Peptides against a protein of PDB entry 5YCA. Designs and how they scored, part 12

Target 1, 132 residues: chain A of PDB entry 5YCA
Amino acid sequence: RSLPAERNPLYKDDTLDHTPLIPKCRAQVIEFPDGPATFVRLKCTNPESKVPHFLMRMAKDSSISATSMFRSAFPKATQEEEDLEMRWIRDNLNPIEDKRVAGLWVPPADALALAKDYSMTPFINALLEASS

## One batch from the design tools (peptide)

Design b1_p14_2_s2 (made by RFdiffusion4, then SolubleMPNN; from b1_p14_2, 7 letters changed)
Fold by OpenDDE base, seed 1:
Structure b1_p14_2_s2 (fold): chain B 132 residues (1-132), chain A 14 residues (1-14)
Amino acid sequence: as target 1 above (132 residues)
Amino acid sequence: SPPLSLEELEALIE
């Protein structure tokens, strides 16, 4: 597959220690029609554009928003590029579709596979290890 | 009701 050419400078180094990011994560209960659900999020600000994105984990099953990962990693991606990547995820990984929230959500192992591709490993490791 | 968009979800985050 082909990923967008320009990546968020925040993710310039995939090999950094993730532990300093763990305390930056925050948990929040969101109320949905069918009941509450806890999300853990990590605010990731593009140092160039200053635009933040939240990487998000469902606390209950540790599913990670692949869509948010992609959007954070590739701030100048076209909708077509996103659609192609989401299709690749559907075809090659194990995403879940949640009725409460949009986007593709993937289990931890898949999230880490994507993190490697997007150079986001420290951030996803931190998100997965954070308390809820 | 339809699922929340990721943008809407982020907007709810404090």
Scores: peptide ipSAE 0.497, ipTM 0.901, DockQ to the pose 0.844
Fold by OpenDDE base, seed 5:
Formats: C-alpha cells, structure tokens, sequence
Structure b1_p14_2_s2 (fold): chain B 132 residues (1-132), chain A 14 residues (1-14)
C-alpha cells in the first residue's frame, strides 16, 4: 500500500524513549446508553501547525483508534487517502467497529504495527502503558 | 442512537 507523502513532524523519530509521554496521558469516563466506558487519551500537537489531535484507547480492552492515529500522522491526507488506508486495515488487520464511537479500533498488536508504519511507536507505547 | 464522531469524543474528553 501507499501512505500520504507528508507526515506530522512530531513523528520524525520513531526510536525516542516513550516513558516521558506516559504521565501526559489522561483517563476519562464517558456515559453511553449501554453504560459507562473509560477512555485514555494523549494530546499530540503538530509542532509546525500547532493543531492538536488526541490519540485514544479504550481502557477495558486496550483498543486503539486507528482513525485518530492516521489523522494525527497525516494532517494533509484527503478523505480518499483515509478511506483507502481504512480499507487496507480491514483487509489486513483485525479492526473493531464499536457501536458507541466512530472509526476503526484495533487491538494493541495491530496498533503497534500501524505505529511502526506511521513512525509513532513511542506515542502508542505510552498510550498503552498509561493508567486508567 | 448513532455512534459519537471522533470529533465529538475528543470534545468530551478534553
């Protein structure tokens, strides 16, 4: 597959230590019709544009929003490019479509595979290790 | 009820 040409400069180095990012994560309980659910988030600000995106994890099963990862990594991607990547994820990984929240959510192993492709491994490691 | 958009979810957890 092909990914968008321009990547968020926040993710220029995939080898950085993730531990300083862990305390930057925050947990939030959200009420849904079928009951409460806890989400863990990490605010990721593009150092060039100053536009923030939140990487998100469902606390209970550690599912990560692949859609939010893509949007953070590729801020200039078109909707068509996003759709192509989401189709690739459906065909090659094990995503979940949750009834409560939009986008594709993937298990930790799949999230780390995507993180490698998007050069954002430290951020996903931190999100997965953060408390809820 | 339809699922929350990612934008709506982000707004709730900021």
Amino acid sequence: as target 1 above (132 residues)
Amino acid sequence: SPPLSLEELEALIE
Scores: peptide ipSAE 0.498, ipTM 0.900, DockQ to the pose 0.895
Fold by OpenDDE base, seed 4:
Structure b1_p14_2_s2 (fold): chain B 132 residues (1-132), chain A 14 residues (1-14)
Amino acid sequence: as target 1 above (132 residues)
Amino acid sequence: SPPLSLEELEALIE
């Protein structure tokens, strides 16, 4: 696969300590037609463009939004590039599709694999360790 | 009812 050329400068160093990010995570209950569900999110702001994206975890099963990871990591990616990566994820990882929320959601191990590819390891570690 | 888009989900975040 070919990832987009330009990456969010927020993720320039994949080796940083993740623990300072844990208290920055927030949990929120969202109401859906079939009942409430809790999400944990981490606001990630591109230091150059100042555009934020939220990395998101379903509290119950710790699934992480791979789509949000991609969009945060690659701010100038085209829809075609996103589609290509989502196809790769479907073919190589273990994503789930939830009827309540869009995008591909992956289990923790897959999220960490993607995090390595996207240079987001500290952020995903923090998101996974945060309380809900 | 269709699933919430990621944009819609983010819009609900306080």
Scores: peptide ipSAE 0.495, ipTM 0.901, DockQ to the pose 0.861
Fold by OpenDDE base, seed 3:
Structure b1_p14_2_s2 (fold): chain B 132 residues (1-132), chain A 14 residues (1-14)
Amino acid sequence: as target 1 above (132 residues)
Amino acid sequence: SPPLSLEELEALIE
């Protein structure tokens, strides 16, 4: 597959220690028609554009929003590029389509595989280790 | 009811 050419400079170094990011994560209960669900999020701000995105984890099963990862990693990606990557994820990983929230959500191992591809490993490790 | 968009989900974040 072909990922977008320009990546968020926040993710320039995939080898950094993730532990300082853990306290930056926040948990929140969101009310849905069928009941509450807890999400853990990490605010990731592009240091050049100052545009933030939230990386998101469902607390209960640790599913990570692959869509949010992609949007954070590739700030200039087109909708077509996103669609192509989401299709790749469907074909090669084990995503879940949740009825409560949009996008593709992937289990921890898949999230870490994507994180490697997107150079986001410290951020995803922190998100996965954060309390809920 | 339709699922929350990611934008809507982010908007609910405190």
Scores: peptide ipSAE 0.498, ipTM 0.901, DockQ to the pose 0.847

Design b1_p14_2_s3 (made by RFdiffusion4, then SolubleMPNN; from b1_p14_2, 8 letters changed)
Fold by OpenDDE base, seed 2:
Structure b1_p14_2_s3 (fold): chain B 132 residues (1-132), chain A 14 residues (1-14)
Amino acid sequence: as target 1 above (132 residues)
Amino acid sequence: MAPLSLDELEALFE
């Protein structure tokens, strides 16, 4: 597959130690019509545009929003590029579509695979290790 | 019910 050409400069180094990012993660209970759900999130700000995006983990099953990862990694991606990547994820990984929150959510192993592709490994490691 | 968009979820984060 072909990923978007321009990547968020926040993710220029995939080899950084993830541990300093762990305390930056926050757990929050969100109320939904069918009850509460806890999310762990990590605020990631593009150092050039100063636009923040949240990486997100569902506390219950550790699923991570692949869609949010993609949007954070590729700030100039078109909707078509996102759609193509989401289709690739459906075909090659093990995503779920949650009834409460949109996008594709993937288990930890899949998230780490995507993180490697998107150069986000430290951030996803931190998100997975953070307490809920 | 329709799921929250990711933008809507982000807006709820403190």
Scores: peptide ipSAE 0.736, ipTM 0.949, DockQ to the pose 0.881
Fold by OpenDDE base, seed 5:
Structure b1_p14_2_s3 (fold): chain B 132 residues (1-132), chain A 14 residues (1-14)
Amino acid sequence: as target 1 above (132 residues)
Amino acid sequence: MAPLSLDELEALFE
C-alpha cells in the first residue's frame, strides 16, 4: 500500500530505546454516558511545527487508536489518504469501531505492526507498557 | 449516542 510521502520528523529512528518515554505517559478517567473509561496517552510534539498530538490507549483492553497514530505520523496527509489507510486497516488487521470514541482502535499486536510501518515502534511500546 | 471525535477527546486530556 501507499503511505503519505512526508512523515513527522519525531519518528526518524524506529530503533530508539522506548523506556524514557514510559514515564511521559499519563492516565486519565473520562466520563461517558455508559460510565467512566480510563485512557493512557502520550503527548508527541512535532519538532519542526511544534504541534502536539496524543497517542492513546484504552486501559481496559489495551486497544490503541490507529487513527491517532496515522495523524501523528503523517501531519500533512489528506482526508482521502487517511480514509484509504483506514480501509486498508479494516481489510488487513483487526480494528474495532468503539461506540464512545471515533476512529479505528486496534489490539496491541496490530498497533505494533502499524508502528513498524509508521516508524513509531518506541512510542507504541512505551504506550503499551505504561501503567493505567 | 454519537461517539466523541478524536479532537474532542484530545481536548479533554490534561
Scores: peptide ipSAE 0.734, ipTM 0.948, DockQ to the pose 0.849
Fold by OpenDDE base, seed 4:
Structure b1_p14_2_s3 (fold): chain B 132 residues (1-132), chain A 14 residues (1-14)
Amino acid sequence: as target 1 above (132 residues)
Amino acid sequence: MAPLSLDELEALFE
């Protein structure tokens, strides 16, 4: 697979301690037609463009939005590049498509695998460890 | 109903 050339400078160092990010995560209940669901999210702002994206985890099963990870990591990615990566995820990982929220959602182990590829390990570790 | 887009979900976050 071919990942986009330009990565969010927020993720320049994959080796940083994740613990300072844990208190930055927040839980919120969202109402859906079939009932409420809690999401844990981490606001990640590109230090160059100042554009924020949320990394997000479903509290119930700890699934993480792979699509949101990709969009945060690669702010200049084209739709074609996103589609290519989502196809790779379908073929190589264990994503689910949720009825309530779009995109691909992956279990924690898969999220950490993607985090390594996207240089987001501290952020995903924090998101997984945060309370709901 | 169709699922929320990720942009729509983000818009709900406080």
Scores: peptide ipSAE 0.736, ipTM 0.949, DockQ to the pose 0.868
Fold by OpenDDE base, seed 3:
Structure b1_p14_2_s3 (fold): chain B 132 residues (1-132), chain A 14 residues (1-14)
Amino acid sequence: as target 1 above (132 residues)
Amino acid sequence: MAPLSLDELEALFE
């Protein structure tokens, strides 16, 4: 498949040690109609544009937002490019569509597969290892 | 009810 040409320079080196990122992750309880749910998030700031974006993990089942990964990795992607990648994920991985929060959410193994494609491995490893 | 958008969820993070 094809991915957008321009990638967030934050992810220029996929070989970085992930451990310094673990304490930067934060857990937060969000209220929904069916009750509270805890999310673990990591604030990632594009060093060029200075625009922040959060990577997100559901604490209960460790699902990670693939849509947020894509948006962070490819800040200039069009909606059509996002839709095409989400369709690829639906066809090739094991995503779920959560009733509480939009986008595609994927299990840890799928998140790491996407992280390799997007050059985000240290950030996803840290997000998965952080406490909830 | 409709789910929160990712932008709406991100706006809630402190």
Scores: peptide ipSAE 0.735, ipTM 0.949, DockQ to the pose 0.873

Design b1_p14_2_s4 (made by RFdiffusion4, then SolubleMPNN; from b1_p14_2, 6 letters changed)
Fold by OpenDDE base, seed 3:
Structure b1_p14_2_s4 (fold): chain B 132 residues (1-132), chain A 14 residues (1-14)
Amino acid sequence: as target 1 above (132 residues)
Amino acid sequence: SAPMSLDELEALFE
């Protein structure tokens, strides 16, 4: 597959220690029609554009939003590029389409595989290790 | 009911 050419400079170094990011993760309860659900989130700000995106994990099953990872990693990606990557994820990983929140949600192992591709490993490790 | 969009969820985060 082909990923977008321009990547968020926040993710320039995939080898950094993730532990300082763990305290930056925050748990929050969100109300849905079928009841409350807890999410763990990490605010990631593009150091050049100053535009933030949240990486997010469902506390209950540790699923991570692959769509949010993609949007954070590739700030100039088109909808078509996103659609192509989401199709690749469907074909090659084990995503879940959640009834409460849109996009593709992937289990921890798949999230780490994507993190490697997107150069986001420290951020996803921190998100997975954070308390809920 | 339709799922909440990621943008909508993100807007709820403090």
Scores: peptide ipSAE 0.759, ipTM 0.955, DockQ to the pose 0.857
Fold by OpenDDE base, seed 5:
Structure b1_p14_2_s4 (fold): chain B 132 residues (1-132), chain A 14 residues (1-14)
Amino acid sequence: as target 1 above (132 residues)
Amino acid sequence: SAPMSLDELEALFE
């Protein structure tokens, strides 16, 4: 597959130590019609544009928003490019469409596979290791 | 009952 040409410069080095990012993660309880759910989130600010995006994990099953990963990694991607990548994820990984929150959510192994493709491994490792 | 959008969820984060 092909990915968008321009990537968030925050993710220029996929080999950096992830441990300094762990304490930057925050857990928060969100109320839904079917009850409360805890999310662990990491604020990721594009150093060039200064626009922030949140990477997010469901605390209960460690599912991570692949859609949010894509949007953070490729800030100039079109809706068509996002749709194509989400279709690729459906065909090649094991995503879940959650009833409470939109987008595709993937298990940890799939999240790490995507992180490698998007050059954001340290951020996903930190998000997975953070407490809830 | 449709799912909450990612933008709406992000807006709730502190």
Scores: peptide ipSAE 0.757, ipTM 0.955, DockQ to the pose 0.864
Fold by OpenDDE base, seed 4:
Structure b1_p14_2_s4 (fold): chain B 132 residues (1-132), chain A 14 residues (1-14)
Amino acid sequence: as target 1 above (132 residues)
Amino acid sequence: SAPMSLDELEALFE
């Protein structure tokens, strides 16, 4: 697969200590037609553009939004590039399509695999360790 | 009913 050329400079170093990011994660209950669900989210702001994206985890099963990871990592990606990566995820990982929230959601192990590819390991480690 | 978009979900986060 071919990932987009330009990556969010927030993720320039994949080896940083993740622990300072844990207290930055927040849990929030969201109301859906079939009832409430809790999400743990981490606000990630591109230091150059100042545009934020949220990384997010479903509290119940620890699924991570792969789509949100991609959008945060590659701020200038086209829809075609996103579609290509989502197809790769479908073919190579174990994503689920949730009935309540769009995009591909992946289990923790898959999220960490993507994090390595996107240079987001500290952020995903923090998101997974944060309390809900 | 279609799933909520990621943009819509992000808009709800505080």
Scores: peptide ipSAE 0.758, ipTM 0.955, DockQ to the pose 0.865
Fold by OpenDDE base, seed 2:
Parts: C-alpha cells; sequence; structure tokens
Structure b1_p14_2_s4 (fold): chain B 132 residues (1-132), chain A 14 residues (1-14)
C-alpha cells in the first residue's frame, strides 16, 4: 500500500519514551442512545498547524480508532487516500465497525502495527497503558 | 440509527 507523503511532524520520532504521555490521556464517559461508553483519549496537536486530533480507545474492549490514527498522522491526506488505507486495514487486520462511533476500530495489536507504519508508537503505547 | 462521526465525538472530549 501507499501511505500519504506528508506526515504530522508530531510523529517524527517513533522511538521516544511513551511514559510521559500516559498522564496526558483522559478517560471520559460519553452518552449514546443505547447507553454510556467510556473512552480514553489523547490530544495530539500538530506542532506546525496547531490543529489537534484525538487518539481514542474504547475502554470496554481496548479497541482503538484506526481512522483517527490515520487522520492524525496524515493531516493532508485526501479522502481517497483514507478510503484506500481503510480498505487495506479491512483486508489485512482485524477491524470492527462500531454501531456507536464511525470509522474502523482495531484491537491493541493491530493498533500497534498501524502505529509502527504511521510512526506513532509512543502515542499508542501511552493510550493503551493509560487507565480507564 | 447511524453511528456518531469521529468529528462529533472529538467535539465532546474535554
Amino acid sequence: as target 1 above (132 residues)
Amino acid sequence: SAPMSLDELEALFE
């Protein structure tokens, strides 16, 4: 597959220690028509554009939004590029499509695989390790 | 019922 050419400069170094990011994660209960659900989120701000994106984990099953990872990692990606990557994820990983929140959600192991591809391993490690 | 968009969910985060 072909990932977008330009990546969020926040993710320039995939080898950084993730532990300082753990306290930055926050758990929040969100109300849905079928009841409440807890999410753990990490606010990630592009240091150049100053535009924030949230990385997010469902507390119940530790699923992580692959779509949000992609959007954070590749801020200039086209919709076509996103669609192609989501199709790749469907074909190669183990995503779920949640009834409550859109996009593809992947289990922790898949999230870490994507994190390596997107150069955001410290952020996903922190998100997975944070309490809910 | 359609799922909430990611943008809408992000807007709810503090």
Scores: peptide ipSAE 0.759, ipTM 0.955, DockQ to the pose 0.861

## One batch from the design tools (peptide)

Design b1_p15_1 (made by RFdiffusion4)
Fold by OpenDDE base, seed 4:
Structure b1_p15_1 (fold): chain B 132 residues (1-132), chain A 15 residues (1-15)
Amino acid sequence: as target 1 above (132 residues)
Amino acid sequence: DAELTEANEKLYEDD
């Protein structure tokens, strides 16, 4: 597959120690029609544009929003590029369906596979290890 | 900072 050419400079080094990022994560309880659910989020700011994105994890089963990962990693991606990547994820990984939340969500192993592709492994590891 | 619901609402535009 073809990923967008320009990547968020925040993710220039995929080998950094993730542990300093763990305490930067925050848990949040959100009310849904069928009851409350806890999420863990990590704010990621593009150091050049100063535009922030939040990486998001469902606390209960550790599912992670692939959509949020893509948008954070590729700030200049077109809608067509995003659509193509989301289709690739559906065809090649194991996304889950949750009608309560938008975007495409994947289990931890798939999230880490995407993180390697997007050069954001430390951030996803931190998000997965943070407490809820 | 934006809340999770605000971030999630942004994603709804793609559905």
Scores: peptide ipSAE 0.038, ipTM 0.670, DockQ to the pose 0.097; fails the geometry check
Fold by OpenDDE base, seed 2:
Structure b1_p15_1 (fold): chain B 132 residues (1-132), chain A 15 residues (1-15)
Amino acid sequence: as target 1 above (132 residues)
Amino acid sequence: DAELTEANEKLYEDD
């Protein structure tokens, strides 16, 4: 597959220690028609553009939003590039379907695989390890 | 910070 050429400078070093990011995560309870659900989110700000994105985890099953990962990692990606990557994820990984939430969500192992590809492993490790 | 709901809704937007 072909990933976008330009990546968020925030993810320039995939080898950084993730532990300092853990306390940066925040749990949030959201009310849905069928009841409340807890999410964990991590605010990731592009140091160049100053635009933030929130990486998100479902607390219950630790599913991660692949869509949020992609959009954070590739700030100049086209819709075509995103569609291509989301199709690749559907074809090669194990995304879940949850009509309550936006985007394409994947289990932890898949999220970490994507994190390697997007050079954002510390951020996903922190998000997965944070308390809910 | 933006609420999770707002952030989640943005995932439906075209970028």
Scores: peptide ipSAE 0.037, ipTM 0.680, DockQ to the pose 0.104
Fold by OpenDDE base, seed 3:
Structure b1_p15_1 (fold): chain B 132 residues (1-132), chain A 15 residues (1-15)
Amino acid sequence: as target 1 above (132 residues)
Amino acid sequence: DAELTEANEKLYEDD
């Protein structure tokens, strides 16, 4: 597959220590028709554009939003490029289905695989280790 | 699908 050419400069170094990012995560309870659910969010700000994106985890099963990862990693990607990547994820990984939430969500192992591809490993490790 | 209050709003900020 082909990923977008320009990547968020926040993710220049995939080998950074993730520990300092853990306390920056925040839990959020959201009400749904079938009851409340807790999510964990990590704010990621592009150091050049100053535009923030939030990486998202479901607290219950630790599923990660692949859509949030892609949009944070590739801020100048087209909708077509995003669609191609989401199709690749559907065909090659193990996304979950949850009609309550938008975007494509994947289990922790798949999230870490994507993190390696997107150079986001420290951020996904922190998101997965944060308390809810 | 259904929206998260603040989370999904930020998720689709890029459109």
Scores: peptide ipSAE 0.039, ipTM 0.672, DockQ to the pose 0.174
Fold by OpenDDE base, seed 5:
Structure b1_p15_1 (fold): chain B 132 residues (1-132), chain A 15 residues (1-15)
Amino acid sequence: as target 1 above (132 residues)
Amino acid sequence: DAELTEANEKLYEDD
């Protein structure tokens, strides 16, 4: 597959220690029609544009929003490029279905595979290890 | 993909 050419400079180094990012994560309880659910969020700000994006994890099963990852990693990507990547994920990984939450969500192993592709490994490790 | 709901909007709110 072909990923967008320009990547968020926040993710220039995939080998950074993730532990300093863990306390930056925040838990949020959201009320749904069928009851409350807890999410863990990590605010990621592009150091050049100053535009923030939130990486998101479902606390219960540790599913990660692939959509949030893509949008943070590729700030200049078109909707068409996003659609193509999400299709690739559906065809090659193991996304889960949750009708309550927008975006495409994947299990931890798939999230780490995407993190390697997007150069986001420290951020996804921190998100997965954070308490809820 | 799931449609954006009011609950989903809260997921993307800044704090």
Scores: peptide ipSAE 0.117, ipTM 0.741, DockQ to the pose 0.521

Design b1_p15_1_s1 (made by RFdiffusion4, then SolubleMPNN; from b1_p15_1, 9 letters changed)
Fold by OpenDDE base, seed 2:
Structure b1_p15_1_s1 (fold): chain B 132 residues (1-132), chain A 15 residues (1-15)
Amino acid sequence: as target 1 above (132 residues)
Amino acid sequence: SEAIEEAQRKLYEEP
């Protein structure tokens, strides 16, 4: 598959220690019609554009928003590029189906696979290890 | 639903 050409400079080094990012994660309880759900969120700001994106984990099953990962990693991606990647995820990974959340959410192993592709490994590791 | 949309909005803004 083809990923967008330009990547968020925040993710220039995929090998950095993730532990300093853990305390930056925040748990948030969100009320849904069928009850509350806790999410762990990590604010990731593009150091050049200053545009933030929140990486998100559903606390209960540790599913991660792949859509948010993609949008954070590729700030100049076209909608077509996003659609293509989301289709790839559907076809090759194991996204969950949850009407409560927008976008594609994937289990931890899939999230880490994507993180490697997007050069976001420290951030996803931190998100997964943070308390909820 | 509107309730879900509102909840979703909260996920994508400052906590």
Scores: peptide ipSAE 0.378, ipTM 0.880, DockQ to the pose 0.920
Fold by OpenDDE base, seed 3:
Structure b1_p15_1_s1 (fold): chain B 132 residues (1-132), chain A 15 residues (1-15)
Amino acid sequence: as target 1 above (132 residues)
Amino acid sequence: SEAIEEAQRKLYEEP
């Protein structure tokens, strides 16, 4: 597959220690028609554009939003490039189905695989280790 | 569903 050429400079170094990011994660309870659900969120701000994106984990099963990862990693990606990557994820990984959430969500192991591809490993490790 | 849409808004925006 072909990932977008330009990546968020926030993710220029995939080898950084993730520990300092853990306390920056925040848990949030969101009310849905069928009941409340808790999400863990990490605000990631592009140091160049100053545009923030939230990386997100469902507390109950630790599923991660692959869509939010992609959009944070590739700020200038086209819709076509996103669609191509989401199709690749559907074909090669194990995304879940949940009518409450938008985008494509994947289990922790798949999220870490994507993190390696997107150079986001410290951020996804922190998101997964944070308390809910 | 408007209720789901509102929940989604909260999820993707600044708290």
Scores: peptide ipSAE 0.371, ipTM 0.878, DockQ to the pose 0.904
Fold by OpenDDE base, seed 4:
Structure b1_p15_1_s1 (fold): chain B 132 residues (1-132), chain A 15 residues (1-15)
Amino acid sequence: as target 1 above (132 residues)
Amino acid sequence: SEAIEEAQRKLYEEP
C-alpha cells in the first residue's frame, strides 16, 4: 500500500525510548448512554505546525484508535488517502466494532504493526503501558 | 445520537 508522502516530524525516530512518554498519558472517564468508559490519551503535537492530536486507547481492552494514529502521523493527508488506508486496515488487520467511538479501532498487536508503518512505535508503546 | 456525539467530542478535544 501507499502511505502519504509527508509525515509528522514528531515521528522522525521510531527507535526512541518510550518510557519518558508514559507519564504524559492521561486517563479520562467518559460517560456514554450505556455507562462510563475509561480512555487513556496521549497528546502529540507536531513540532512545526503546533497542531495537536490525541492518541487514544480504550482502557478495558486496550484497543487503539487507528484513525487517530493516521491523522497524527500524516497531518496533510487527503480524505482519499485516509479512506484507502482505513480500507486496508479493514482488509488486513482486526478492527473492532464499537458504536460509541468513531473511526477504526484495533487491538494492541495491530496498533503496534501500524505504529511501525507510521514510525510512531515509542508513542504507541507508551500509550499501551500507561495506567488507567 | 447527540449523547454519543458529545461523548466522542470529549475524546478528540482537550479535557
Scores: peptide ipSAE 0.376, ipTM 0.879, DockQ to the pose 0.939
Fold by OpenDDE base, seed 5:
Structure b1_p15_1_s1 (fold): chain B 132 residues (1-132), chain A 15 residues (1-15)
Amino acid sequence: as target 1 above (132 residues)
Amino acid sequence: SEAIEEAQRKLYEEP
């Protein structure tokens, strides 16, 4: 696969300590037709463009939105590049099926694999450790 | 489902 050329400068250093990011995460209860579900969200703002994206985790099973990771990491990616990456994830990782949520969601181990590829490891570790 | 879509909208907006 080929990832987009330009990456969000927020993720220039994959080796940073993740612990300061933990208190920045926020739990939110969302009401669905079949009942409530809790999500943990982390606001990530591109320091150059000032455009925010939210990284998201399902509290119950710790599934993480791969789509949101990709969009945050690669702000100038084309739809074709996103489609290519999502197809790769389907073919190589273990995305879950949940009709309640949009985009492609993956278990924690897969999210950390993607985080390494996208240089987002501190942010995903914080998201996984945050309380719900 | 529009109900699900409305719930999903909340995930992509400021809390």
Scores: peptide ipSAE 0.374, ipTM 0.879, DockQ to the pose 0.907

